# Peptides against a protein of PDB entry 4PAS, part 31

Target 1, 39 residues: chain A of PDB entry 4PAS
Amino acid sequence: SVNQASTSRLEGLQSENHRLRMKITELDKDLEEVTMQLQ
Target 2, 39 residues: chain A of PDB entry 4PAS as posed
Amino acid sequence: SVNQASTSRLEGLQSENHHLRMKITELDKDLEEVTMQLQ

## One batch from the design tools (peptide; made by RFdiffusion4, then SolubleMPNN)

Design b1_p19_7_s4 (from b1_p19_7, 8 letters changed)
Fold by OpenDDE base, seed 1:
Structure b1_p19_7_s4 (fold): chain B 39 residues (1-39), chain A 19 residues (1-19)
Amino acid sequence: as target 1 above (39 residues)
Amino acid sequence: VRERLEQTEKEIKEAQKEL
């Protein structure tokens, strides 16, 4: 159904959004570690 | 990464209106 396709798209976008948030958290941590090493 | 995150948040809001 159209509703099933829309639901599957939403779930895919939510999964990608979560992955991107986790990647930002990793990069922010890596940046903090580099900043500490340069001090 | 942040630009793609913002785009997915926009697309999520659009997809939620189609349900």
Scores: peptide ipSAE 0.597, ipTM 0.898, DockQ to the pose 0.947
Fold by OpenDDE base, seed 5:
Structure b1_p19_7_s4 (fold): chain B 39 residues (1-39), chain A 19 residues (1-19)
Amino acid sequence: as target 1 above (39 residues)
Amino acid sequence: VRERLEQTEKEIKEAQKEL
């Protein structure tokens, strides 16, 4: 149904959004670690 | 990464209006 396709799209976008947030947090942590090693 | 995050947040808001 149209509603099922719209729901599946929303769930996919929410999952991608979560993955991207986690990747930003990982990169910010890696940058902090490198910064600490250079001090 | 940040630009794609902002785009997904926009698309989520659009998809929520279609439900």
Scores: peptide ipSAE 0.597, ipTM 0.899, DockQ to the pose 0.938
Fold by OpenDDE base, seed 4:
Structure b1_p19_7_s4 (fold): chain B 39 residues (1-39), chain A 19 residues (1-19)
Amino acid sequence: as target 1 above (39 residues)
Amino acid sequence: VRERLEQTEKEIKEAQKEL
């Protein structure tokens, strides 16, 4: 049970980390598009 | 976003040591 709780926590953190990385990539793309429009 | 990413990376390293 302890190992299952630790595994489920790790999987939750990995899923959140992935979501945050995808959001950074989206924001970097949006920033590039704005930068191109200002040139 | 970046601060929360860094925090999750720290928490992942901690959680991996508990396994």
Scores: peptide ipSAE 0.598, ipTM 0.899, DockQ to the pose 0.925
Fold by OpenDDE base, seed 2:
Structure b1_p19_7_s4 (fold): chain B 39 residues (1-39), chain A 19 residues (1-19)
Amino acid sequence: as target 1 above (39 residues)
Amino acid sequence: VRERLEQTEKEIKEAQKEL
């Protein structure tokens, strides 16, 4: 159904959005560790 | 990464209006 396709697309986008947020948090932590090593 | 995050947030808001 149209509603099932729209729901599956939304769930896929939400999963990708979550993965991207987690990747930003990981990179921000890696940058913090590098910053601490340079002090 | 941040640009793709912003794009997914936009697409999520659009997809939520179609439900």
Scores: peptide ipSAE 0.598, ipTM 0.899, DockQ to the pose 0.903

Design b1_p19_8_s1 (from b1_p19_8, 9 letters changed)
Fold by OpenDDE base, seed 5:
Structure b1_p19_8_s1 (fold): chain B 39 residues (1-39), chain A 19 residues (1-19)
Amino acid sequence: as target 1 above (39 residues)
Amino acid sequence: MEEVRKELERVDKEIAELK
């Protein structure tokens, strides 16, 4: 149904949102580590 | 990083449209 499709899409987007946020966190950490090592 | 942030923004907008 349309409702099932919308729910599945939302769940997929929420999962992707989480993945992207974690990726940002990882990149920020890596950048900080590189910055510290260069000082 | 910019590409990731742009994708996050797109995902956030679509989530908002579904709620």
Scores: peptide ipSAE 0.483, ipTM 0.862, DockQ to the pose 0.963
Fold by OpenDDE base, seed 4:
Structure b1_p19_8_s1 (fold): chain B 39 residues (1-39), chain A 19 residues (1-19)
Amino acid sequence: as target 1 above (39 residues)
Amino acid sequence: MEEVRKELERVDKEIAELK
């Protein structure tokens, strides 16, 4: 049904949202480490 | 980082449209 398709799409997007937020956290950590090494 | 943030913004907008 349309509702099932929308729910499945939303769950997929929420999973992707979480993945992207974790990636940002990892990149911020890497940038901090590089900054510390340059000081 | 910029590419990741732009993709996150796209995903956030689509989530908001589904709710």
Scores: peptide ipSAE 0.479, ipTM 0.861, DockQ to the pose 0.973
Fold by OpenDDE base, seed 2:
Structure b1_p19_8_s1 (fold): chain B 39 residues (1-39), chain A 19 residues (1-19)
Amino acid sequence: as target 1 above (39 residues)
Amino acid sequence: MEEVRKELERVDKEIAELK
């Protein structure tokens, strides 16, 4: 149904949202390490 | 980082449209 398709899409987007937030955290850590090396 | 933030913004907008 349309509702089932929408809920499945929403769940996929929520998973992608989490993945992207974790990627931001990883990149922030990498930037912190670079900053420490430049000091 | 800019690319990741743009993708996050896109995903957040689509989530908001589905709720």
Scores: peptide ipSAE 0.483, ipTM 0.862, DockQ to the pose 0.941
Fold by OpenDDE base, seed 3:
Structure b1_p19_8_s1 (fold): chain B 39 residues (1-39), chain A 19 residues (1-19)
Amino acid sequence: as target 1 above (39 residues)
Amino acid sequence: MEEVRKELERVDKEIAELK
């Protein structure tokens, strides 16, 4: 159904949102480490 | 980081449209 398709899409997007947020956290940590090494 | 932030913004907008 359209509702099932929308729900599945939403769940996929929420998973992607989480993945992207985790990636940002990882990249921020990497940048912090580089910054510390340059000091 | 800019690409990741842009993608996150896209995903957030689509989530908002589905809710």
Scores: peptide ipSAE 0.482, ipTM 0.862, DockQ to the pose 0.965

Design b1_p19_8_s2 (from b1_p19_8, 9 letters changed)
Fold by OpenDDE base, seed 5:
Structure b1_p19_8_s2 (fold): chain B 39 residues (1-39), chain A 19 residues (1-19)
Amino acid sequence: as target 1 above (39 residues)
Amino acid sequence: LEKVKEELKKVDEEIAKLQ
């Protein structure tokens, strides 16, 4: 149904949102580490 | 990093349309 498709899409987007937030945190940490190593 | 932030923005905008 349309409702089931929308729910499954929302769940997929929520999972992707979490993945992207974790990736941002990882990249910020990597950037900080590189900055510390260059100082 | 900026690409990932832009992807996150698109995901957030699509979530907001479904809620």
Scores: peptide ipSAE 0.496, ipTM 0.866, DockQ to the pose 0.969
Fold by OpenDDE base, seed 4:
Structure b1_p19_8_s2 (fold): chain B 39 residues (1-39), chain A 19 residues (1-19)
Amino acid sequence: as target 1 above (39 residues)
Amino acid sequence: LEKVKEELKKVDEEIAKLQ
């Protein structure tokens, strides 16, 4: 059904959202580490 | 980092259309 397809799409997007947020956090941490090493 | 932020923005915009 349209509702099942929309729910499955939303769940996929929520998973991707979480993945992207975690990657941003990782990259920010890597930048912090590089900044500390340059000081 | 900016590419990942732009991807996140697109995902957030699509989530908002489904809610």
Scores: peptide ipSAE 0.496, ipTM 0.867, DockQ to the pose 0.971
Fold by OpenDDE base, seed 3:
Structure b1_p19_8_s2 (fold): chain B 39 residues (1-39), chain A 19 residues (1-19)
Amino acid sequence: as target 1 above (39 residues)
Amino acid sequence: LEKVKEELKKVDEEIAKLQ
């Protein structure tokens, strides 16, 4: 049960990690677009 | 962006404790 709870928590954290990395990529792209529009 | 990076850092630190 403890190992199952730790595994489920790890899987949830890995999913959140992926979501946050995708959000960072999106924000970096938006910043690049704004930078190009200001040049 | 810096807020999202800080959230990612916390998630990475929790993952590292479970591995």
Scores: peptide ipSAE 0.495, ipTM 0.866, DockQ to the pose 0.973
Fold by OpenDDE base, seed 2:
Structure b1_p19_8_s2 (fold): chain B 39 residues (1-39), chain A 19 residues (1-19)
Amino acid sequence: as target 1 above (39 residues)
Amino acid sequence: LEKVKEELKKVDEEIAKLQ
């Protein structure tokens, strides 16, 4: 149904949102580490 | 980093349309 398709899309987007947030956290950590190593 | 933030923004905007 349209509702099932929308729910599956929302779940996929929520998973992608989590993945992207984790990647941002990783990149921020890597940037901090590089900054600390250059000081 | 800015590319990933822009991707996240797009995902958040799509989520907001489904809720």
Scores: peptide ipSAE 0.496, ipTM 0.866, DockQ to the pose 0.976

Design b1_p19_8_s3 (from b1_p19_8, 11 letters changed)
Fold by OpenDDE base, seed 4:
Structure b1_p19_8_s3 (fold): chain B 39 residues (1-39), chain A 19 residues (1-19)
Amino acid sequence: as target 1 above (39 residues)
Amino acid sequence: KQKVLEELQKVDKEIAELK
């Protein structure tokens, strides 16, 4: 059904959202480490 | 990081449309 497709899509997007946020966190930590090494 | 932020924005927009 349309509702099932929409809910499945939403769940997939929420998972992707989490993945992307975690990746941003990792990148920020890597940048922080580089910054500390340069100080 | 900017590329990832842009992808996140696309995902956030689609999530908002589904709610």
Scores: peptide ipSAE 0.564, ipTM 0.886, DockQ to the pose 0.967
Fold by OpenDDE base, seed 2:
Structure b1_p19_8_s3 (fold): chain B 39 residues (1-39), chain A 19 residues (1-19)
Amino acid sequence: as target 1 above (39 residues)
Amino acid sequence: KQKVLEELQKVDKEIAELK
């Protein structure tokens, strides 16, 4: 029930959501690696 | 990381509003 503009916006947001989630995963991984290296 | 989490929350909120 969304128009074409809203659909395009939603698809863009879903892509951004994925990008942000991947960035969080990378940051958590980097933090874990730093923690391990300091031990 | 906190900044990224806040951005994610904004995106999630807007997604929820569109659906």
Scores: peptide ipSAE 0.563, ipTM 0.885, DockQ to the pose 0.922
Fold by OpenDDE base, seed 3:
Structure b1_p19_8_s3 (fold): chain B 39 residues (1-39), chain A 19 residues (1-19)
Amino acid sequence: as target 1 above (39 residues)
Amino acid sequence: KQKVLEELQKVDKEIAELK
């Protein structure tokens, strides 16, 4: 049960990690687009 | 973006602790 709880938590964190990385990618893309528009 | 990076760092730290 303890191992299952740890595994489930790890999987949740890995999903959150992916979500956050994608958000960073989107923010960087938006910044790039703004930069291009200002040039 | 800095806020998101800080959240990512917290998640990465906790992942490392579980492995």
Scores: peptide ipSAE 0.564, ipTM 0.886, DockQ to the pose 0.966
Fold by OpenDDE base, seed 5:
Structure b1_p19_8_s3 (fold): chain B 39 residues (1-39), chain A 19 residues (1-19)
Amino acid sequence: as target 1 above (39 residues)
Amino acid sequence: KQKVLEELQKVDKEIAELK
């Protein structure tokens, strides 16, 4: 159904949102570590 | 990182449209 499709899409987007946020955090951490190592 | 931020914005926008 349309409702089921929308719900599944929303759940997928929420999972993707979480993945992207975690990736941002990891990138910031990696940058911090590189900065610390160069100082 | 900028690419990831842009993708996040797209995802957030679509989530908002579904709610």
Scores: peptide ipSAE 0.564, ipTM 0.886, DockQ to the pose 0.958

Design b1_p19_8_s4 (from b1_p19_8, 10 letters changed)
Fold by OpenDDE base, seed 1:
Structure b1_p19_8_s4 (fold): chain B 39 residues (1-39), chain A 19 residues (1-19)
Amino acid sequence: as target 1 above (39 residues)
Amino acid sequence: MEKVLEELKKVEEEIKKLQ
């Protein structure tokens, strides 16, 4: 149904948003480590 | 310097996986 397709799309976008947020946190930490090594 | 270059390379490969 249209509702099932919309729900599955929202779940996919929520999963991708979570993945991207975790990856931003990893990159921020790696940038902090690089910054600390350049001081 | 060697450690900084290794960490920069790690960050670059991680950015490339997001694109």
Scores: peptide ipSAE 0.026, ipTM 0.470, DockQ to the pose 0.045
Fold by OpenDDE base, seed 5:
Structure b1_p19_8_s4 (fold): chain B 39 residues (1-39), chain A 19 residues (1-19)
Amino acid sequence: as target 1 above (39 residues)
Amino acid sequence: MEKVLEELKKVEEEIKKLQ
């Protein structure tokens, strides 16, 4: 079904979006630590 | 400086895992 393919694609994109958001949060924390060490 | 270089290297390896 076109609907089933669209829902499975959306779930995949939501999972990848969550993964990318977690990685941005890890990078932001590491950049904050670098910034604190440069002060 | 040594600690800053280690943290920069950590950030670089994390960026590389996103690509």
Scores: peptide ipSAE 0.027, ipTM 0.476, DockQ to the pose 0.043
Fold by OpenDDE base, seed 2:
Structure b1_p19_8_s4 (fold): chain B 39 residues (1-39), chain A 19 residues (1-19)
Amino acid sequence: as target 1 above (39 residues)
Amino acid sequence: MEKVLEELKKVEEEIKKLQ
């Protein structure tokens, strides 16, 4: 149904949003480590 | 210096996987 396609798309976007947030946290940590080595 | 270059390279490869 249109509702099942819409819910499956929303779940996919929520999963991708979570993946991207975890990747931002990983990059922020690696940038912090680089910053500490430049001091 | 070598450690900083390896970490910069790691961050660059991670940005490339995000895009």
Scores: peptide ipSAE 0.026, ipTM 0.470, DockQ to the pose 0.045
Fold by OpenDDE base, seed 4:
Structure b1_p19_8_s4 (fold): chain B 39 residues (1-39), chain A 19 residues (1-19)
Amino acid sequence: as target 1 above (39 residues)
Amino acid sequence: MEKVLEELKKVEEEIKKLQ
Protein backbone atom coordinates (compact mmCIF):
# COMPACT_ATOMS: atom_id res chain seq x y z
CA SER B 1 0.00 0.00 0.00
CA VAL B 2 1.02 3.71 -0.29
CA ASN B 3 1.26 3.80 3.54
CA GLN B 4 3.61 0.76 3.66
CA ALA B 5 5.84 2.30 0.95
CA SER B 6 5.91 5.62 2.86
CA THR B 7 6.74 3.84 6.17
CA SER B 8 9.56 1.79 4.57
CA ARG B 9 10.97 4.99 3.00
CA LEU B 10 10.85 6.79 6.37
CA GLU B 11 12.61 3.85 8.11
CA GLY B 12 15.32 3.94 5.40
CA LEU B 13 15.79 7.72 5.87
CA GLN B 14 15.90 7.30 9.70
CA SER B 15 18.57 4.57 9.36
CA GLU B 16 20.63 6.75 6.98
CA ASN B 17 20.24 9.78 9.31
CA HIS B 18 21.55 7.65 12.21
CA ARG B 19 24.51 6.44 10.08
CA LEU B 20 25.37 10.04 9.10
CA ARG B 21 25.15 11.22 12.75
CA MET B 22 27.58 8.45 13.80
CA LYS B 23 30.02 9.54 11.04
CA ILE B 24 29.79 13.19 12.19
CA THR B 25 30.63 12.07 15.77
CA GLU B 26 33.64 10.08 14.45
CA LEU B 27 34.89 13.10 12.43
CA ASP B 28 34.40 15.45 15.43
CA LYS B 29 36.54 13.10 17.57
CA ASP B 30 39.28 12.93 14.92
CA LEU B 31 39.25 16.76 14.63
CA GLU B 32 39.56 17.01 18.44
CA GLU B 33 42.62 14.70 18.31
CA VAL B 34 44.20 16.83 15.53
CA THR B 35 43.45 20.01 17.54
CA MET B 36 45.03 18.51 20.69
CA GLN B 37 48.19 17.58 18.71
CA LEU B 38 48.49 21.18 17.35
CA GLN B 39 48.52 22.69 20.92
CA MET A 1 54.06 16.86 13.12
CA GLU A 2 54.05 13.27 11.68
CA LYS A 3 51.12 12.26 13.96
CA VAL A 4 49.13 15.37 12.95
CA LEU A 5 49.63 14.54 9.25
CA GLU A 6 48.43 10.93 9.74
CA GLU A 7 45.30 12.11 11.65
CA LEU A 8 44.56 14.73 8.95
CA LYS A 9 44.82 11.97 6.32
CA LYS A 10 42.39 9.81 8.36
CA VAL A 11 39.85 12.69 8.56
CA GLU A 12 40.18 13.27 4.77
CA GLU A 13 39.52 9.55 4.09
CA GLU A 14 36.41 9.63 6.33
CA ILE A 15 35.08 12.81 4.63
CA LYS A 16 35.58 11.02 1.27
CA LYS A 17 33.49 8.03 2.54
CA LEU A 18 30.76 10.42 3.80
CA GLN A 19 30.27 11.91 0.28
Scores: peptide ipSAE 0.027, ipTM 0.474, DockQ to the pose 0.043

## One batch from the design tools (peptide; made by RFdiffusion4, then SolubleMPNN)

Design b1_p20_1_s1 (from b1_p20_1, 8 letters changed)
Fold by OpenDDE base, seed 2:
Structure b1_p20_1_s1 (fold): chain B 39 residues (1-39), chain A 20 residues (1-20)
Amino acid sequence: as target 1 above (39 residues)
Amino acid sequence: SVRERLEETEKKIEEAKKAL
């Protein structure tokens, strides 16, 4: 049960980390698009 | 910041891995 709780916590953190990385990629793309429109 | 939150989750992941 302790290992299951620790594994579930790690999986939750990995999922949140992935979501944050995807959000950074989205924002970087939006910034690139704005930069291209200003050229 | 989203980047600061990412760094915080990365730190928590490394701490969680040490507990396994």
Scores: peptide ipSAE 0.435, ipTM 0.863, DockQ to the pose 0.903
Fold by OpenDDE base, seed 3:
Structure b1_p20_1_s1 (fold): chain B 39 residues (1-39), chain A 20 residues (1-20)
Amino acid sequence: as target 1 above (39 residues)
Amino acid sequence: SVRERLEETEKKIEEAKKAL
């Protein structure tokens, strides 16, 4: 149904959004480590 | 950037919610 296709699209976008947030957290940690090494 | 892609997915999520 149209609603099932719309729900599946939303779930896919939410999963990608979560993956991107986790990647930002990883990169922010890497930047913190580099910052500590430069002090 | 990763942050720009995040903002784009957030926009698409809000659009997808309006279609339900």
Scores: peptide ipSAE 0.438, ipTM 0.863, DockQ to the pose 0.907
Fold by OpenDDE base, seed 4:
Structure b1_p20_1_s1 (fold): chain B 39 residues (1-39), chain A 20 residues (1-20)
Amino acid sequence: as target 1 above (39 residues)
Amino acid sequence: SVRERLEETEKKIEEAKKAL
């Protein structure tokens, strides 16, 4: 159904959004580590 | 960037929610 397709699309976008948020968190940690090593 | 792509996915999520 249209609703099932819309739900599956939303779930896919939410999964991708979560993956991107996790990647930002990883990069922020890597940046913190580099910053600490330069002090 | 990763941040720009995040903002794009957030916009698409809000559009997808309106279609439900």
Scores: peptide ipSAE 0.438, ipTM 0.864, DockQ to the pose 0.901
Fold by OpenDDE base, seed 1:
Structure b1_p20_1_s1 (fold): chain B 39 residues (1-39), chain A 20 residues (1-20)
Amino acid sequence: as target 1 above (39 residues)
Amino acid sequence: SVRERLEETEKKIEEAKKAL
């Protein structure tokens, strides 16, 4: 159905959004470690 | 960037919610 296709699209976008948020957290941690090494 | 991609997915999520 149209609603099932729309729900599956939303779930895929939410999964990608979560993956991107986790990647930002990783990069922020890597940046913190580099900053500590430069001090 | 990763941040730009995040903002794009957030926009698409809000559009997808309006279609339900």
Scores: peptide ipSAE 0.437, ipTM 0.864, DockQ to the pose 0.905

Design b1_p20_1_s2 (from b1_p20_1, 11 letters changed)
Fold by OpenDDE base, seed 4:
Structure b1_p20_1_s2 (fold): chain B 39 residues (1-39), chain A 20 residues (1-20)
Amino acid sequence: as target 1 above (39 residues)
Amino acid sequence: DVRSRLEQTQQEIEQARQEL
């Protein structure tokens, strides 16, 4: 159904958003560590 | 090399921003 396709798409976008937020947090930490090594 | 690590991290941040 149109509703089922919309729900599955929203769940996919929510999981991807969570993945990307976790990746940003990892990269922010890596950037801090590299910045400290340049000081 | 610290410069190579910085360049890699910057590239990975830019990739993650393009996926948002």
Scores: peptide ipSAE 0.124, ipTM 0.678, DockQ to the pose 0.052
Fold by OpenDDE base, seed 2:
Structure b1_p20_1_s2 (fold): chain B 39 residues (1-39), chain A 20 residues (1-20)
Amino acid sequence: as target 1 above (39 residues)
Amino acid sequence: DVRSRLEQTQQEIEQARQEL
């Protein structure tokens, strides 16, 4: 149904958003470590 | 070295920005 297709699309976007937020958190930590090594 | 780590992290940021 149109509702099932919309729900599955939203779940896919929520999963991708979570993955990207985790990647940003990893990169922020990597930047902190690089910054600490430049001090 | 620190330069190679910085360059790698910058490449990973640009990859993550392409996926947004």
Scores: peptide ipSAE 0.095, ipTM 0.645, DockQ to the pose 0.048
Fold by OpenDDE base, seed 5:
Structure b1_p20_1_s2 (fold): chain B 39 residues (1-39), chain A 20 residues (1-20)
Amino acid sequence: as target 1 above (39 residues)
Amino acid sequence: DVRSRLEQTQQEIEQARQEL
């Protein structure tokens, strides 16, 4: 149904958003470590 | 070097932010 297609699309976008947020958090930690190594 | 690693990490963060 149109509702099932819309729900599956939203779940896909939510999963991708979560993946990207976790990746940003990982990279921000790596950036902090590299910044501390430059000081 | 550590500076090149910093620049790479900053670029990867910016890329991930553009995909949001």
Scores: peptide ipSAE 0.121, ipTM 0.671, DockQ to the pose 0.054
Fold by OpenDDE base, seed 3:
Structure b1_p20_1_s2 (fold): chain B 39 residues (1-39), chain A 20 residues (1-20)
Amino acid sequence: as target 1 above (39 residues)
Amino acid sequence: DVRSRLEQTQQEIEQARQEL
């Protein structure tokens, strides 16, 4: 149904949003480590 | 080079922010 397709799309977008937020957190940590290596 | 690693990591953060 149109409702099922909308729900599956929202779940996909929520999963991608979570993945990207975790990737940003990882890269911010890597940036902190590299910044400490420059001191 | 550590500066090149810093610049690469900053570019990867900006790319991930554009995908949000």
Scores: peptide ipSAE 0.113, ipTM 0.662, DockQ to the pose 0.055

Design b1_p20_1_s3 (from b1_p20_1, 9 letters changed)
Fold by OpenDDE base, seed 2:
Structure b1_p20_1_s3 (fold): chain B 39 residues (1-39), chain A 20 residues (1-20)
Amino acid sequence: as target 1 above (39 residues)
Amino acid sequence: SVRERLEQTQSEIEKAKKEL
């Protein structure tokens, strides 16, 4: 149904959004480690 | 960038929610 397709799209976008947030957190941690090693 | 894609997905999420 149209509603099922719309829900599946939303769930896909939410999953991607979550993955991107986690990737930013990982990159921020890596940057922090490099910063600490340079101090 | 990752941040640009995050902002884009957030905008698409808000649009998709309004269509439900």
Scores: peptide ipSAE 0.578, ipTM 0.896, DockQ to the pose 0.936
Fold by OpenDDE base, seed 5:
Structure b1_p20_1_s3 (fold): chain B 39 residues (1-39), chain A 20 residues (1-20)
Amino acid sequence: as target 1 above (39 residues)
Amino acid sequence: SVRERLEQTQSEIEKAKKEL
């Protein structure tokens, strides 16, 4: 159904958004570690 | 970039919510 397709798309986007947020957190941690090592 | 894709997915989420 149209509603099922729309819900599945939203869930996929939410999953990707979460993955991207986790990746940013990882990169921020790595950047902090590098910054600390350079001080 | 990762940030650009995050912003894009957030915009797409808001659009998808309006379609429900």
Scores: peptide ipSAE 0.576, ipTM 0.896, DockQ to the pose 0.939
Fold by OpenDDE base, seed 4:
Structure b1_p20_1_s3 (fold): chain B 39 residues (1-39), chain A 20 residues (1-20)
Amino acid sequence: as target 1 above (39 residues)
Amino acid sequence: SVRERLEQTQSEIEKAKKEL
């Protein structure tokens, strides 16, 4: 059960990390669009 | 910030991997 708890925590952190990376990608794209509109 | 939390989660991932 200790290994299962550790693996579940790791999987949760990996999922959150992936979500955050996707959010950064979205924000970068939004910034690019705004920059393009201001040029 | 999003970047700060990303860095934090990455650090926590590396720690969690060492505990396996």
Scores: peptide ipSAE 0.578, ipTM 0.897, DockQ to the pose 0.937
Fold by OpenDDE base, seed 3:
Parts: C-alpha cells; sequence; structure tokens
Structure b1_p20_1_s3 (fold): chain B 39 residues (1-39), chain A 20 residues (1-20)
C-alpha cells in the first residue's frame, strides 16, 4: 500500500540519519585524538 | 559532506512524516 511504502521510506531515512550521526561522533573522536597528539 | 547528508536526511524525514 501507499502507507506501507511511505513508512518503509521513513524507516530507511531514520536508519541512515542514525548511521550518519554515529559517523560524526566517530570523526569527532578521531579529530580529538589528532588534536591531542599535536599538543 | 557527512553533515550535509545528515541535514538532507533530516529534511527528507520531515517531508516523509507529512505524507503519512
Amino acid sequence: as target 1 above (39 residues)
Amino acid sequence: SVRERLEQTQSEIEKAKKEL
């Protein structure tokens, strides 16, 4: 149904959004480590 | 960028919610 397709799209976007947030957190940690090594 | 894609997905989420 149209509602099932819309729900599946939303769930896919939410999963991608979460993955991207986790990637940002990882990159922020990597930047902190590099910053600490440069001090 | 990762940040730009995050903002894009957030915008798409808000649009998708309005279609439900």
Scores: peptide ipSAE 0.579, ipTM 0.897, DockQ to the pose 0.941

Design b1_p20_1_s4 (from b1_p20_1, 8 letters changed)
Fold by OpenDDE base, seed 2:
Structure b1_p20_1_s4 (fold): chain B 39 residues (1-39), chain A 20 residues (1-20)
Amino acid sequence: as target 1 above (39 residues)
Amino acid sequence: SVRKRLEETQQKIEEAKEEL
């Protein structure tokens, strides 16, 4: 159904959004490590 | 940019919610 297709698309986008947020968290940790090495 | 991709994905989520 149209509603099932729209729901599946939303779930896919939410999963990608979560992956991107996790990637930002990883990059923030990498930046913290570099910052500590420069101190 | 990961941040730009996040913003684009967030916009697509809001568009997808309007279709429900």
Scores: peptide ipSAE 0.529, ipTM 0.885, DockQ to the pose 0.895
Fold by OpenDDE base, seed 5:
Structure b1_p20_1_s4 (fold): chain B 39 residues (1-39), chain A 20 residues (1-20)
Amino acid sequence: as target 1 above (39 residues)
Amino acid sequence: SVRKRLEETQQKIEEAKEEL
C-alpha cells in the first residue's frame, strides 16, 4: 500500500512536470509569434 | 513562474523516487 501510494504520487508529479514543460513550450512559441509580428 | 514550478516538481520527483 505504501509503495502503491508512493508510485501514484510519482506518476502524478511526472504528469504535472510534463504539463509544465508543455506550457513552457507554448510560451516560447507565443514569444516567437510576438517577435515575428514586431518585425 | 512556470519555470519555478517546474523546478519544484522536479525536486519533488527526486524526493518521491527516494521513497521507493
Scores: peptide ipSAE 0.528, ipTM 0.885, DockQ to the pose 0.906
Fold by OpenDDE base, seed 4:
Structure b1_p20_1_s4 (fold): chain B 39 residues (1-39), chain A 20 residues (1-20)
Amino acid sequence: as target 1 above (39 residues)
Amino acid sequence: SVRKRLEETQQKIEEAKEEL
């Protein structure tokens, strides 16, 4: 159904959005570690 | 950038919610 297709699309986008947020957190941690090592 | 892609996915989430 149209509703099933829209729901599946939303769930896929939410999963990708979560993955991207986790990647930002990883990069921020890596930058913090580098910053600490350079001080 | 990862941040730009996050913003783009967030916009697409809002668009997808409007279709429900």
Scores: peptide ipSAE 0.528, ipTM 0.884, DockQ to the pose 0.903
Fold by OpenDDE base, seed 3:
Structure b1_p20_1_s4 (fold): chain B 39 residues (1-39), chain A 20 residues (1-20)
Amino acid sequence: as target 1 above (39 residues)
Amino acid sequence: SVRKRLEETQQKIEEAKEEL
């Protein structure tokens, strides 16, 4: 159905959005670690 | 960039919600 296709698309986009947020958190942690090592 | 891709996916999420 149209509703099933739209729901599956939304779920796929939400999962990718979550993955990108997690990647930003990892990069922020890596920057914090580098900053701490330079002190 | 990762931030740009996040913004693009967020926009597509809002568009996909309008289709429901």
Scores: peptide ipSAE 0.528, ipTM 0.885, DockQ to the pose 0.889

